# Peptides against a protein of PDB entry 3B8E, part 110

Target 1, 230 residues: chain A of PDB entry 3B8E
Amino acid sequence: PFLIFIIANIPLPLGTVTILCIDLGTDMVPAISLAYEQAESDIMKRQPRNPKTDKLVNEQLISMAYGQIGMIQALGGFFTYFVILAENGFLPIHLLGLRVNWDDRWINDVEDSYGQQWTYEQRKIVEFTCHTPFFVTIVVVQWADLVICKTRRNSVFQQGMKNKILIFGLFEETALAAFLSYCPGMGVALRMYPLKPTWWFCAFPYSLLIFVYDEVRKLIIRRRPGGWVE

## One batch from the design tools (peptide; made by RFdiffusion4, then SolubleMPNN)

Design b2_p18_4_s1 (from b2_p18_4, 17 letters changed)
Fold by OpenDDE base, seed 4:
Structure b2_p18_4_s1 (fold): chain B 230 residues (1-230), chain A 18 residues (1-18)
Amino acid sequence: as target 1 above (230 residues)
Amino acid sequence: VREEIIEELKRKAKEAAE
């Protein structure tokens, strides 16, 4: 999210403290849980062919998985960000290059996509309104990502939710999201205003799409072992 | 739409001040 903020010069979608909370609070436990995840039943049945090459492949796969997860999470977060800003009169195209004026406290007439002028205070309220939903969206997307990354080839329905640590991680990150979203003082302390319950569901269609896509991908892999989709 | 946005902002500002 911060990279897109820099590249696109859009209003800050997520605060640094919130990013830190994601990295340390939401990503760490799931990452640990994945380390303790039981190997897929098919992996365990495979004899190691070449330990050196297999290790390299595994490291590459892990790196790719983390990279893909991060990209998917960012996409989900930005989706929510753009939805919120669009609902508040700022269309995505209008946000490009707006950061300089957005962050300038002396400019109190920043126009939205509809010609409405926004004071600095109003803009910051909208910005901070985006922080919490963005964070929550990441958490919700992480649920899906963790579930889909649990297996490479097997369907989630086949593998099941056997990792208790993963389940605990999902609850922990959800609890953290709820705490940051609804605890008094978070708006002042973390610039995270209280979240409407409806925003928890904003990412669900996206998460579902990812889930379906991954299941289809896995289905293709199972039907065509060694294909380009793997 | 503008009025709704303004009202929502006012509401949020009030909620943030409380």
Scores: peptide ipSAE 0.018, ipTM 0.508, DockQ to the pose 0.066
Fold by OpenDDE base, seed 2:
Structure b2_p18_4_s1 (fold): chain B 230 residues (1-230), chain A 18 residues (1-18)
Amino acid sequence: as target 1 above (230 residues)
Amino acid sequence: VREEIIEELKRKAKEAAE
């Protein structure tokens, strides 16, 4: 998110403190849970190989999976960000390069995509309104990502929800998201304004698409081992 | 539409201040 902010020169979609909360509070437990789930699945199915080589390969696979999950989460967050800003009059194309004027407190006539002028205070309210939904979207997308990434090849329906660490992680991140979204003072402390309950569902279509995609991918892998989709 | 946006922003500002 921060890299895209710099490259595209768009209004800041997610605060730095919130990013830290994601990394330390939401990503750590899920990452550990995925490592355990993958280890359980892979160790039982792999033929005896060189333990050193297998460990290295497994670590690489876990790292790749984690990186992919992070990218998918970021995409989901940005989707929500663009939806919110579009609903407030700022189309995605208009946001490109807007940061300089957006962050200038002396410019009170920044125009949206429809020619409406926005004061600095109004712009910052909209910006901070995006922070909470961005975070919540990451959590919601992460629910699907964690479920689908339990195994490389098995369907979610085949593997089930037996990993207690994963289940605990899902509840923890959801509770954290609720706390950060609705606890008084979070707007001041974290620049996360309160979130309407409807925004919890904004990421659901995206999560469903990823879920379907992954199930199809896994079906293809099972039918054609060693294919390009692996 | 503008008035609705302004009203929504005012509401959000109030909620953020609480």
Scores: peptide ipSAE 0.020, ipTM 0.550, DockQ to the pose 0.076
Fold by OpenDDE base, seed 1:
Structure b2_p18_4_s1 (fold): chain B 230 residues (1-230), chain A 18 residues (1-18)
Amino acid sequence: as target 1 above (230 residues)
Amino acid sequence: VREEIIEELKRKAKEAAE
Protein backbone atom coordinates (compact mmCIF):
# COMPACT_ATOMS: atom_id res chain seq x y z
CA PRO B 1 0.00 0.00 0.00
CA PHE B 2 2.71 2.45 0.90
CA LEU B 3 4.64 1.69 -2.26
CA ILE B 4 1.62 2.42 -4.40
CA PHE B 5 1.17 5.63 -2.48
CA ILE B 6 4.71 6.68 -3.31
CA ILE B 7 4.66 5.51 -6.91
CA ALA B 8 1.26 6.91 -7.79
CA ASN B 9 1.68 10.06 -5.70
CA ILE B 10 -1.84 9.77 -4.41
CA PRO B 11 -3.11 11.11 -1.12
CA LEU B 12 -2.09 8.89 1.76
CA PRO B 13 -4.59 6.06 1.91
CA LEU B 14 -3.41 4.62 5.17
CA GLY B 15 -1.85 6.32 8.13
CA THR B 16 1.13 5.06 10.05
CA VAL B 17 -1.00 4.27 13.06
CA THR B 18 -3.38 2.21 11.00
CA ILE B 19 -0.45 0.35 9.48
CA LEU B 20 0.81 -0.42 12.95
CA CYS B 21 -2.63 -1.51 14.02
CA ILE B 22 -2.82 -3.84 11.05
CA ASP B 23 0.62 -5.28 11.55
CA LEU B 24 0.49 -5.65 15.29
CA GLY B 25 -3.22 -5.79 15.88
CA THR B 26 -4.55 -7.95 13.10
CA ASP B 27 -1.62 -10.17 12.17
CA MET B 28 -0.27 -11.08 15.57
CA VAL B 29 -3.42 -12.66 16.92
CA PRO B 30 -3.83 -14.80 13.83
CA ALA B 31 -0.25 -15.93 14.14
CA ILE B 32 -0.78 -16.83 17.76
CA SER B 33 -4.04 -18.54 16.97
CA LEU B 34 -2.34 -20.62 14.34
CA ALA B 35 0.40 -21.56 16.74
CA TYR B 36 -2.17 -22.88 19.16
CA GLU B 37 -4.22 -24.57 16.53
CA GLN B 38 -3.64 -28.23 16.42
CA ALA B 39 -1.77 -28.65 13.24
CA GLU B 40 -3.92 -30.46 10.78
CA SER B 41 -3.46 -34.12 11.48
CA ASP B 42 -2.29 -34.39 7.92
CA ILE B 43 0.40 -31.74 8.35
CA MET B 44 1.69 -33.34 11.51
CA LYS B 45 1.51 -36.86 10.13
CA ARG B 46 3.29 -35.98 6.94
CA GLN B 47 6.81 -36.85 7.63
CA PRO B 48 8.57 -34.77 5.08
CA ARG B 49 9.86 -37.31 2.63
CA ASN B 50 12.65 -34.94 1.85
CA PRO B 51 12.81 -32.46 4.71
CA LYS B 52 14.88 -29.93 2.82
CA THR B 53 12.99 -29.81 -0.44
CA ASP B 54 9.55 -30.25 1.04
CA LYS B 55 10.19 -27.57 3.62
CA LEU B 56 11.43 -25.18 0.97
CA VAL B 57 8.47 -25.90 -1.25
CA ASN B 58 6.09 -25.41 1.62
CA GLU B 59 7.75 -22.18 2.63
CA GLN B 60 7.59 -20.91 -0.92
CA LEU B 61 3.96 -21.90 -1.24
CA ILE B 62 3.10 -20.29 2.06
CA SER B 63 5.00 -17.18 1.08
CA MET B 64 3.22 -17.01 -2.24
CA ALA B 65 -0.14 -17.62 -0.66
CA TYR B 66 0.38 -14.95 1.95
CA GLY B 67 1.75 -12.65 -0.69
CA GLN B 68 -1.30 -13.16 -2.85
CA ILE B 69 -3.64 -12.71 0.08
CA GLY B 70 -1.78 -9.58 1.06
CA MET B 71 -2.19 -8.24 -2.44
CA ILE B 72 -5.91 -8.92 -2.34
CA GLN B 73 -6.08 -7.16 1.01
CA ALA B 74 -4.29 -4.18 -0.40
CA LEU B 75 -6.60 -4.14 -3.39
CA GLY B 76 -9.58 -4.21 -1.08
CA GLY B 77 -8.23 -1.32 0.91
CA PHE B 78 -7.45 0.70 -2.17
CA PHE B 79 -10.84 -0.03 -3.61
CA THR B 80 -12.48 1.37 -0.51
CA TYR B 81 -10.12 4.32 -0.60
CA PHE B 82 -10.92 5.13 -4.21
CA VAL B 83 -14.64 4.71 -3.67
CA ILE B 84 -14.62 7.15 -0.78
CA LEU B 85 -12.56 9.68 -2.65
CA ALA B 86 -14.74 9.29 -5.71
CA GLU B 87 -17.83 9.90 -3.60
CA ASN B 88 -16.17 13.07 -2.42
CA GLY B 89 -15.44 14.20 -5.94
CA PHE B 90 -11.96 12.82 -6.51
CA LEU B 91 -11.87 10.22 -9.25
CA PRO B 92 -8.95 7.78 -9.22
CA ILE B 93 -7.37 9.23 -12.32
CA HIS B 94 -7.45 12.68 -10.80
CA LEU B 95 -5.67 11.44 -7.70
CA LEU B 96 -2.61 10.40 -9.68
CA GLY B 97 0.10 12.93 -9.02
CA LEU B 98 -2.15 14.99 -6.78
CA ARG B 99 -0.20 14.35 -3.59
CA VAL B 100 2.13 17.29 -3.98
CA ASN B 101 -0.72 19.74 -4.19
CA TRP B 102 -2.82 17.74 -1.78
CA ASP B 103 -0.26 17.92 0.98
CA ASP B 104 0.56 21.57 0.40
CA ARG B 105 -1.18 23.53 3.11
CA TRP B 106 -0.72 26.74 1.18
CA ILE B 107 -2.83 25.51 -1.71
CA ASN B 108 -6.44 25.92 -0.74
CA ASP B 109 -7.98 25.62 -4.16
CA VAL B 110 -7.21 22.08 -5.21
CA GLU B 111 -9.91 21.12 -7.61
CA ASP B 112 -11.66 17.81 -7.59
CA SER B 113 -12.77 15.98 -10.69
CA TYR B 114 -15.86 18.16 -10.87
CA GLY B 115 -14.17 21.50 -10.44
CA GLN B 116 -14.97 21.92 -6.77
CA GLN B 117 -12.21 23.61 -4.85
CA TRP B 118 -11.00 22.01 -1.68
CA THR B 119 -9.16 23.75 1.10
CA TYR B 120 -6.26 22.04 2.76
CA GLU B 121 -8.36 21.29 5.81
CA GLN B 122 -11.16 19.83 3.75
CA ARG B 123 -8.73 17.67 1.82
CA LYS B 124 -7.17 16.36 4.98
CA ILE B 125 -10.57 15.55 6.39
CA VAL B 126 -11.33 13.51 3.30
CA GLU B 127 -7.92 11.87 3.43
CA PHE B 128 -8.35 10.94 7.05
CA THR B 129 -11.85 9.77 6.33
CA CYS B 130 -10.24 7.19 4.08
CA HIS B 131 -7.94 5.86 6.79
CA THR B 132 -10.71 4.36 8.86
CA PRO B 133 -12.47 2.47 6.10
CA PHE B 134 -9.15 1.28 4.75
CA PHE B 135 -8.36 -0.15 8.14
CA VAL B 136 -11.83 -1.61 8.49
CA THR B 137 -11.51 -3.16 5.06
CA ILE B 138 -8.29 -4.82 6.09
CA VAL B 139 -9.90 -6.08 9.28
CA VAL B 140 -12.85 -7.55 7.41
CA VAL B 141 -10.53 -9.18 4.92
CA GLN B 142 -8.47 -10.47 7.82
CA TRP B 143 -11.55 -12.27 9.07
CA ALA B 144 -11.38 -14.40 6.01
CA ASP B 145 -7.63 -14.80 6.35
CA LEU B 146 -7.95 -15.94 9.92
CA VAL B 147 -10.56 -18.46 9.00
CA ILE B 148 -8.70 -19.80 5.98
CA CYS B 149 -5.40 -20.01 7.82
CA LYS B 150 -6.82 -22.66 10.08
CA THR B 151 -6.28 -25.30 7.52
CA ARG B 152 -4.05 -25.79 4.55
CA ARG B 153 -6.08 -28.57 3.07
CA ASN B 154 -9.37 -28.86 4.86
CA SER B 155 -12.32 -26.66 4.15
CA VAL B 156 -13.23 -24.07 6.72
CA PHE B 157 -16.56 -25.79 6.99
CA GLN B 158 -14.90 -28.92 8.29
CA GLN B 159 -12.88 -27.33 11.07
CA GLY B 160 -15.38 -24.76 12.19
CA MET B 161 -14.71 -21.98 14.65
CA LYS B 162 -13.45 -24.14 17.47
CA ASN B 163 -10.33 -22.17 18.18
CA LYS B 164 -11.17 -19.81 21.01
CA ILE B 165 -8.07 -17.78 20.31
CA LEU B 166 -9.16 -17.25 16.74
CA ILE B 167 -12.59 -16.16 17.88
CA PHE B 168 -10.99 -13.86 20.39
CA GLY B 169 -8.73 -12.47 17.70
CA LEU B 170 -11.67 -11.79 15.44
CA PHE B 171 -13.49 -10.11 18.27
CA GLU B 172 -10.49 -8.06 19.26
CA GLU B 173 -9.71 -6.80 15.79
CA THR B 174 -13.38 -6.02 15.22
CA ALA B 175 -13.61 -4.23 18.53
CA LEU B 176 -10.48 -2.30 17.70
CA ALA B 177 -11.88 -1.38 14.32
CA ALA B 178 -15.11 -0.25 15.92
CA PHE B 179 -13.22 1.70 18.55
CA LEU B 180 -11.03 3.44 16.02
CA SER B 181 -14.00 4.11 13.76
CA TYR B 182 -16.48 5.46 16.27
CA CYS B 183 -14.67 6.59 19.39
CA PRO B 184 -14.69 10.36 19.75
CA GLY B 185 -11.34 11.95 19.18
CA MET B 186 -9.97 9.27 16.89
CA GLY B 187 -10.05 11.64 13.98
CA VAL B 188 -7.78 14.05 15.78
CA ALA B 189 -5.64 11.54 17.60
CA LEU B 190 -5.20 8.90 14.94
CA ARG B 191 -6.43 10.60 11.79
CA MET B 192 -9.21 8.07 11.65
CA TYR B 193 -12.50 9.82 11.30
CA PRO B 194 -15.80 8.11 12.04
CA LEU B 195 -17.01 5.66 9.49
CA LYS B 196 -20.54 5.10 8.40
CA PRO B 197 -21.60 1.58 9.28
CA THR B 198 -22.36 0.90 5.64
CA TRP B 199 -18.67 1.04 4.81
CA TRP B 200 -18.07 -2.10 6.80
CA PHE B 201 -19.85 -3.95 4.08
CA CYS B 202 -17.64 -2.55 1.35
CA ALA B 203 -14.95 -5.03 2.33
CA PHE B 204 -17.20 -8.07 2.31
CA PRO B 205 -16.80 -8.82 -1.38
CA TYR B 206 -13.04 -8.94 -0.94
CA SER B 207 -13.34 -11.07 2.13
CA LEU B 208 -15.52 -13.42 0.17
CA LEU B 209 -13.07 -13.34 -2.72
CA ILE B 210 -10.21 -14.37 -0.47
CA PHE B 211 -12.34 -17.05 1.08
CA VAL B 212 -13.33 -18.44 -2.29
CA TYR B 213 -9.79 -18.18 -3.55
CA ASP B 214 -8.44 -20.10 -0.62
CA GLU B 215 -11.16 -22.73 -0.78
CA VAL B 216 -10.45 -23.21 -4.47
CA ARG B 217 -6.75 -23.43 -3.74
CA LYS B 218 -7.36 -25.99 -1.04
CA LEU B 219 -9.63 -27.92 -3.34
CA ILE B 220 -6.92 -28.01 -5.98
CA ILE B 221 -4.39 -29.16 -3.39
CA ARG B 222 -6.74 -31.90 -2.28
CA ARG B 223 -7.37 -33.05 -5.80
CA ARG B 224 -3.74 -32.86 -6.84
CA PRO B 225 -1.63 -33.80 -3.88
CA GLY B 226 1.96 -32.88 -4.55
CA GLY B 227 1.09 -30.34 -7.19
CA TRP B 228 2.80 -26.99 -7.59
CA VAL B 229 0.05 -25.32 -5.57
CA GLU B 230 0.91 -27.22 -2.39
CA VAL A 1 2.50 -5.16 22.44
CA ARG A 2 -1.03 -5.27 21.13
CA GLU A 3 -2.50 -4.42 24.47
CA GLU A 4 -0.08 -1.58 24.84
CA ILE A 5 -1.05 -0.23 21.46
CA ILE A 6 -4.72 -0.50 22.32
CA GLU A 7 -4.12 1.25 25.60
CA GLU A 8 -2.14 3.94 23.89
CA LEU A 9 -4.87 4.36 21.34
CA LYS A 10 -7.43 4.58 24.10
CA ARG A 11 -5.31 7.13 25.88
CA LYS A 12 -4.94 9.20 22.76
CA ALA A 13 -8.63 8.95 22.13
CA LYS A 14 -9.37 10.13 25.62
CA GLU A 15 -6.94 12.99 25.31
CA ALA A 16 -8.46 14.02 22.02
CA ALA A 17 -11.95 13.90 23.45
CA GLU A 18 -11.00 15.95 26.14
Scores: peptide ipSAE 0.000, ipTM 0.305, DockQ to the pose 0.126; fails the geometry check
Fold by OpenDDE base, seed 3:
Structure b2_p18_4_s1 (fold): chain B 230 residues (1-230), chain A 18 residues (1-18)
Amino acid sequence: as target 1 above (230 residues)
Amino acid sequence: VREEIIEELKRKAKEAAE
């Protein structure tokens, strides 16, 4: 989000503190939960491998998969951001290069895509209105990410949801999202204005997309072990 | 190539954060 903010010179989609909350607050418990996940049935059936060579290959494949999921996750966040701004009169193309004027408090006549003028205060309200939904979108997409990370090859339906720590992680992320979205003072402290309930659902298609993507990927891996999709 | 792209993005992100 920050890179896009700098490169595209768009209004800030998500605050830095909120990003830190995602990285440190939401990912910690899920990461720990993976250590306690039940072994996949296929892992136990694998022949002994050379740990030096095969580990590196597996790490690269896993990193690639997580990188792809991370990109989809970011796209989900930006989608929500652009939808909110578009609903308020700022089309995505119009946002490019707008940051300088957007952040200038002395410019009170910034025009939207429809020629409506926006004061600095109005613009900042819209900007901060984007932060909360962006964050929530990330959390909702992470639900799918956490679930799919339980297994490398098996379907979620095959492995099940037996890891109580993972389930706890999902609740923790949700609770954190609710806290940051609705707790008084978050608008001032984190520049996260209250979230309309409808925005919780905006991320669900992306969560589903990640889920389907991973299930299809795993299905291909099961059918063609050692394929390029792995 | 995807790994290289990810590493490059991480590098750029780190540089931007400094």
Scores: peptide ipSAE 0.000, ipTM 0.224, DockQ to the pose 0.018

Design b2_p18_4_s2 (from b2_p18_4, 14 letters changed)
Fold by OpenDDE base, seed 4:
Structure b2_p18_4_s2 (fold): chain B 230 residues (1-230), chain A 18 residues (1-18)
Amino acid sequence: as target 1 above (230 residues)
Amino acid sequence: VREEELQKLLEKLKEALE
């Protein structure tokens, strides 16, 4: 998300607080889950699979899967961001390169895609309006990861502890999202304005996309055991 | 409608900063 912000020079889609919440919430759970999975794998005296090749393959697969899921999550967040801005008159094409003018306090006549002029204050309100929905979108998309983990037929039983940690992390993230979205004063304190309930649903297509992606991936793995996708 | 909501939010923000 931050990389696209830098590359595209678009208005900031996520506040620093939301970025921190994502980084702490979303990255910590996978890290903990991996640590526990390694600990469980070490406790389970499974016959020595060639520990170097199988660990490397699993780590690469996990890394690729998380990387791909992370990209889809980012796309979901950006989709929500672009939808909100488009609904407020800023089409995605118009946002490209707009950051410099957007963040300039002295420019009070930034035009939207329809020629409407926006003051700095108005622009910042719209920007801050995007922060909470973007964060919530990420949270909702992460729910798909839970579903994906549960739908892994053969690994679900072995990933029981990992799933518990993941579930706990998702609950914490959801609780945090709800707190940040609906707690009075968060709009002023954290620049996170109240979220319309409809925005929770904006992420569902991307959650479905992640689900479909994982199912397709699983199907490919099943059809080509030992392939690059394993 | 959104402009009105934005204005209301702005007013609330101004009131809170005040």
Scores: peptide ipSAE 0.012, ipTM 0.387, DockQ to the pose 0.093
Fold by OpenDDE base, seed 5:
Structure b2_p18_4_s2 (fold): chain B 230 residues (1-230), chain A 18 residues (1-18)
Amino acid sequence: as target 1 above (230 residues)
Amino acid sequence: VREEELQKLLEKLKEALE
């Protein structure tokens, strides 16, 4: 998210508070939950062919998978961001390079894609309106991420959801998202304005995409043990 | 109620930006 912000020079899509909430609030419980997850039956039974090389390959593949999931999460957040700005008159193409004028307090006549002029205050309201939906999008996508992380090879449908800590993590993330989105004063205190409930559904296609991606990956691994996708 | 709260928040934000 930060790299795209710098390269595209778009208005800030994700605030510092939302970043902190992601890093500290949403990632901690999932990490703990994974530590208590039951080992996959096939992992426990597999004898390492070469402990040194197989470990390195597995670590690289896991790192790549997490990297790809992170990219999908970011794409989901940015999609929500662009939709909100488009609904407020700022088309994605118009946002490119707009940051300089957007962040300038002395410019009160920034034009949107339809020629409407926006004051600095109005622009900041719209910007902060994007922070909450971006955060919520990440949380919703993380639901899928947490579920798929339970196994390396087995389908989620085969493994089931037996880890109570994981379930607690999902509720904690959802509760945090709801609190930050709807608690009075969060807009002023944390620059996270209230979110319309409809925006929760904006992330669902990306959650589904992650789920499908992981199921396909696992299917390939099951069909080709020791392949490059492990 | 949510719209009223949002308007109040927006007003406070305007005051803070000012």
Scores: peptide ipSAE 0.011, ipTM 0.360, DockQ to the pose 0.075; fails the geometry check
Fold by OpenDDE base, seed 2:
Structure b2_p18_4_s2 (fold): chain B 230 residues (1-230), chain A 18 residues (1-18)
Amino acid sequence: as target 1 above (230 residues)
Amino acid sequence: VREEELQKLLEKLKEALE
């Protein structure tokens, strides 16, 4: 998120402190929980792979956990960010290069995509309004991603939710998201303004899409082992 | 194979988006 902020010169989508909260509070617990996940049933049935030629299935699962989850989180967050700004009159294309004027306190006539002028204070309010839903979106997306990453080939319905640590992690990150979103003073301390409850559902279609996609992917893998999907 | 390639691309994208 921070690199995109610099490269695209867009308004800051997520504060640095909030990023730290994600890394320590929402990413760490799920990552630990995955370490305690039960082995996939089909992994145990596979012949031993040659460690010199074939990556272990576990390494692939770890790669999915740390690589794919983080990417999807970022995409989900940015999606929510762009939706909020678009609803406030700033289309994504218009945000490119806007940061310099956006952050200038002396410019009080920054125009949105529809020609409406925004004061510095108004711009900062909408910017800080994006921080909380960005964070919440990450958490919501993590629900799906963590469930997906439990297995490589088996459906989540087949593997089940047996890892109590993972379940606890899901509730913990949700509770943290609620706390940061609604606790008094978070707007001042973390630049996370209170979130309307409707924004919790903003990421749901995206999470559902990923979930369905992964289930279809896994179905294909089960039907055609060794196919291009692997 | 495509999944592995995709995973690499996703990691690169993650790094770029951070």
Scores: peptide ipSAE 0.000, ipTM 0.181, DockQ to the pose 0.016; fails the geometry check
Fold by OpenDDE base, seed 3:
Structure b2_p18_4_s2 (fold): chain B 230 residues (1-230), chain A 18 residues (1-18)
Amino acid sequence: as target 1 above (230 residues)
Amino acid sequence: VREEELQKLLEKLKEALE
């Protein structure tokens, strides 16, 4: 998120400290949980790994945990960010290059996509309004991503939620999201204004789409082993 | 094989978006 902020010169979608909380607090435990997930039946049928040469954790699981989940969560967060700004009159295209004027305290007539003028204070309120929903969206997307990534080929419904560490990770993420969203002082400390309850649901359609997509993908893999989807 | 390549690409994209 921070790199996109710099490259695109858009209003800051998420605070640095909050990003750190995601990286260390929400991503680590879930990623570790995948290492301890019960192996798929097809994986268990494989020859035992060579303890001297083979990695302890499957490279594919690592890639899914740190690569795919991270990408999808970022996309989900940015989706929420753009939705909020669009609802406030700033279309995504208009945000490109706007940061210089956005952060200038002396410019009080920044125009939105509809020609409405925004004061510095108003702009900062909108900016900080994005931070909490962005974070919560990441957490909600991570719920779905963690559930789907625990298996490569099997459906979630086939393997189930047996990993207690994964469940703990989901709980931790949710608790952290609730804390950062509703604890007094977070608006000042992390520039995260209190979250309206409706924003918790903003990511649900996105998470559902990812879930459905992955289940369909897995179904195709099961029906056509060695296909182009693998 | 395609999945592995895709995952590597997604990892790079993640890093770029952070």
Scores: peptide ipSAE 0.000, ipTM 0.177, DockQ to the pose 0.015; fails the geometry check

Design b2_p18_4_s3 (from b2_p18_4, 15 letters changed)
Fold by OpenDDE base, seed 1:
Structure b2_p18_4_s3 (fold): chain B 230 residues (1-230), chain A 18 residues (1-18)
Amino acid sequence: as target 1 above (230 residues)
Amino acid sequence: VEEELLEELRKKALEALR
């Protein structure tokens, strides 16, 4: 998220502290859960033919999976970010390069995509309004991603939600999202303004899309082992 | 000043959410 912020020079979609909360509070437990499940699935299904190479392959697979999950999460967050800003009159194309003017408190006539002028205060309200939904979107996307990443080849429907650590992680991240979204003072402390309950559902279509895409991918892998999709 | 601004922004945001 931060890299896109720098490269695209868009208004800050997510605060640094919120990113840290994601990394430490939201991603850690799920990552541990996935590591345990992968280790258990790999240990139970594959006798380590070569423990050194298999461990390295597993570490690489975990790292790649984590990197991919993080990228998908970021995409989900940005989706919500762009939706919120678009609903407030700022189309994605208009946001490109807008940061300098956006962050300038002396410019009170920044125009949106429809020619409406926004004061610095109004812009910052909209910016900070994006932080909470961005975070919540990441959590909602993580629900899907964690379920998806449980197995590379098997359908989610076959594996089920039996991992207690995964369930705990999902609960923890959801509770954290609720806490950060609705606890008094979080807007000032973390620049996370209260979220309307409707915004929790903003990520659901995206999560569903990812879920369907991954299930289709897995189906293709099952039908064509060794294909380019693996 | 920044804290006051943030508090004011928060109030305005809360009002906008109502």
Scores: peptide ipSAE 0.019, ipTM 0.608, DockQ to the pose 0.151
Fold by OpenDDE base, seed 5:
Structure b2_p18_4_s3 (fold): chain B 230 residues (1-230), chain A 18 residues (1-18)
Amino acid sequence: as target 1 above (230 residues)
Amino acid sequence: VEEELLEELRKKALEALR
């Protein structure tokens, strides 16, 4: 998220404290849950052929958990960010390079994509309105990502949700999202304004697409072991 | 000054979300 903020020079999509809450609060319990997850049934049935190759498989699973999940979460958050700004008159193309004027308190006539002028106060309201949905979107996408990372080859429907630690992690991050979204004072303390309940559903299509894509990928891997999709 | 501005913005945002 921070790299896109620097490169695109867009209005700040997420506050620093919120990023810390994601890194320390939402990722810790899920990471532990994955460490205690039972090995995939096809991996456990394989005799340890080569300890080096088995270590590589574990490293690949860990790499997916820490690297790929974080990237997909960021993409989901940015999707919600762009949707909210577009609904308020700021199309994604118009946001490129807008940060300098956006953050200037003395400019009260920043134009949106439709020629409407926005005061500094109005812009900051819209910006801070994006922070909470961005965070909530990350949490909702993380539900799907954690579930799909539980298995490499098997369908989620085949393995089931037996890990109680994973389930606890999902509830913990959801509770944190609700607390940060609706607790009084979070708007001032964390620049996270209250979220309309409808915005919780904004990430659902994205999460569903990821889930479907991963299930299709796993299906291909099961049918063609050693293919390019691994 | 920044905190006061943020409080004012928050009040306006809450009003806009109603």
Scores: peptide ipSAE 0.017, ipTM 0.572, DockQ to the pose 0.148
Fold by OpenDDE base, seed 4:
Structure b2_p18_4_s3 (fold): chain B 230 residues (1-230), chain A 18 residues (1-18)
Amino acid sequence: as target 1 above (230 residues)
Amino acid sequence: VEEELLEELRKKALEALR
């Protein structure tokens, strides 16, 4: 999220603290789950190869899978961000390069895509209204990621361990999302304003996309064992 | 000043969400 903010010079889609909460609170569990699952899958499927080369391959595979999923998650968040801003009159194209004027307190006549002028205060309300839905979108998309980890073809025993990690991850992410979204003072502390329930559903297409991605990935792996996608 | 502004913004945002 922050990279796109820098590159596109758009209004800040998510606060730094909330990004840290995602990275530390939500991304860790999926990463651990993926790492654990790959380690288990490699132990089960591969004859004892050179441990050094196998670790390197696993690290690359984990990094690639996590990177790809992370990109989809980011896309989901940005989708929500752009939808909210578009509903408030700011089309995505108009947001490009708008950050400088957006963040300037002395400019109270920033025009939206329809020529409506927005005061600094109004802009900040809209911006901070985006933060919570963006975060929640990431969490919901991460739920899909965790579920994908569960659906891998592993032994029943390994699935059991993964289920515990999955449940814990889902609980942690949900608890964090609820805390950040609904705890009094979070609007001031984290610039996260209350979320309309409808925004929880904005993430669902991207959750579906992750499922499709995983199924396609699995299909490719099945067709090309040992490929770069594995 | 920033905190006060944020509080005011929060109040207005809450009102706008109603």
Scores: peptide ipSAE 0.018, ipTM 0.592, DockQ to the pose 0.147
Fold by OpenDDE base, seed 3:
Parts: sequence; C-alpha cells; structure tokens
Structure b2_p18_4_s3 (fold): chain B 230 residues (1-230), chain A 18 residues (1-18)
Amino acid sequence: as target 1 above (230 residues)
Amino acid sequence: VEEELLEELRKKALEALR
C-alpha cells in the first residue's frame, strides 16, 4: 500500500503503523497455524525423493504462494479504497498525481471527478475514512485466504476447520479489526476513523470469489492430477 | 496541532456517521 502511494502519488490508503499491525499482528498467528495444520495425507506421506532439492523447491513454492496471497490481500484493500473514493466523487484515474494538492492545507478547491470542490478538511475526512475499511477488507480477505491455504487439493468442505490455532487466529484478527475500528483514539493514533457497519460486507463478495476460484482450482487438480493448474 | 486537528476531524466524521 505504501509503495503504491509513493509510485502513483495518490492519497494515502492506509497508515504505516496499521500496515505494521497487519504484518506483525494479524499474519503471525495464521502463519503459525498453517505450520501446525495437519498436512493432507498425500503431502505428508510423500517421502522426499531427494531431501535437499525437494526441500528447496517446496520452500520456493511456499514463498511464492505467500507472496501471491499478500498481493491478493493488497488488491482487496485497494478495491475498497477506490470504491470509497469513487463514491465520494474521486474516480481512480483522477487520483493519480493528486497527492500533492490533496495534502496541501492551503488548497481548498481541489476538484473531484465531477467538478465538486473539496476543502482540505473534507479531503482528510475522506482519506481517513478509507483507512479503516481498507484494513477491515484485508482482514476479511485473510479469512478466505487462511481457509484456502489450509488444503492443497482437498475442498474446505472435506477437510473442515479442525485446526484450533487457525480458528483462534481468525478470532484474533477479527478482534483486532474491531478494536482498531471502534476504539476511541484510533482516529488520532492510527488515522482510522470509525467504520460504517456496511463496509464490513464490502469485501465479502471478493472473498467469496477467491473462495470459489480456489475450490474450482482444487476440483480441477483432483480430476486432472499433474495438470498445469498445480 | 496535528493531533488537535485530527480530533476535530474525528468528531466531524463521527457526526457524519450519525
């Protein structure tokens, strides 16, 4: 998020401290939970043919998978960010390069995509209104990602949610999201304004799409072992 | 000064949510 902020010169979608809370707080327990997840019997029973090379390949595949998941999470957050700004009159294309004028306290006539002028205060309210939904969207997407990553080939419906640590991680993330969204002072400390309840549901369609995509992928893998979809 | 401004903005945001 911060890199895109710098490169695209858009209004800040999420505070750096909040990003750190995600990376260090929300991702740690889920990552540990995945390490303790009972691997599918087909994964665990595969004796490495070559322990040295197969370990390296597996580590690379895992790293790539986690990297992809992180990108998908960021995309979900940015989706919510752009939706909120678009609903407030700022289309994505208009946001490019707008940061300089957006952050200038002396410019009180920044125009949106429809020619409406925005004061500095109004712009900052909208900016900080984006932070909380962005964070919550990431958390909601993480729910789906964690459930998806639990299995390689089996459907979530087949494996079930048996890992208590994973479940605990989901609750921790949710509790953190609720705390950051509704606790007094978070607007000042983290620039996260209170979340409208409707925004909790903004990410659900996206999470559902990811879930459906993964289930279809797993179904294809089960039907065609060794295919390019692996 | 920044904190005060943020508090004011927060109050306005809370009012807008009501």
Scores: peptide ipSAE 0.016, ipTM 0.565, DockQ to the pose 0.152

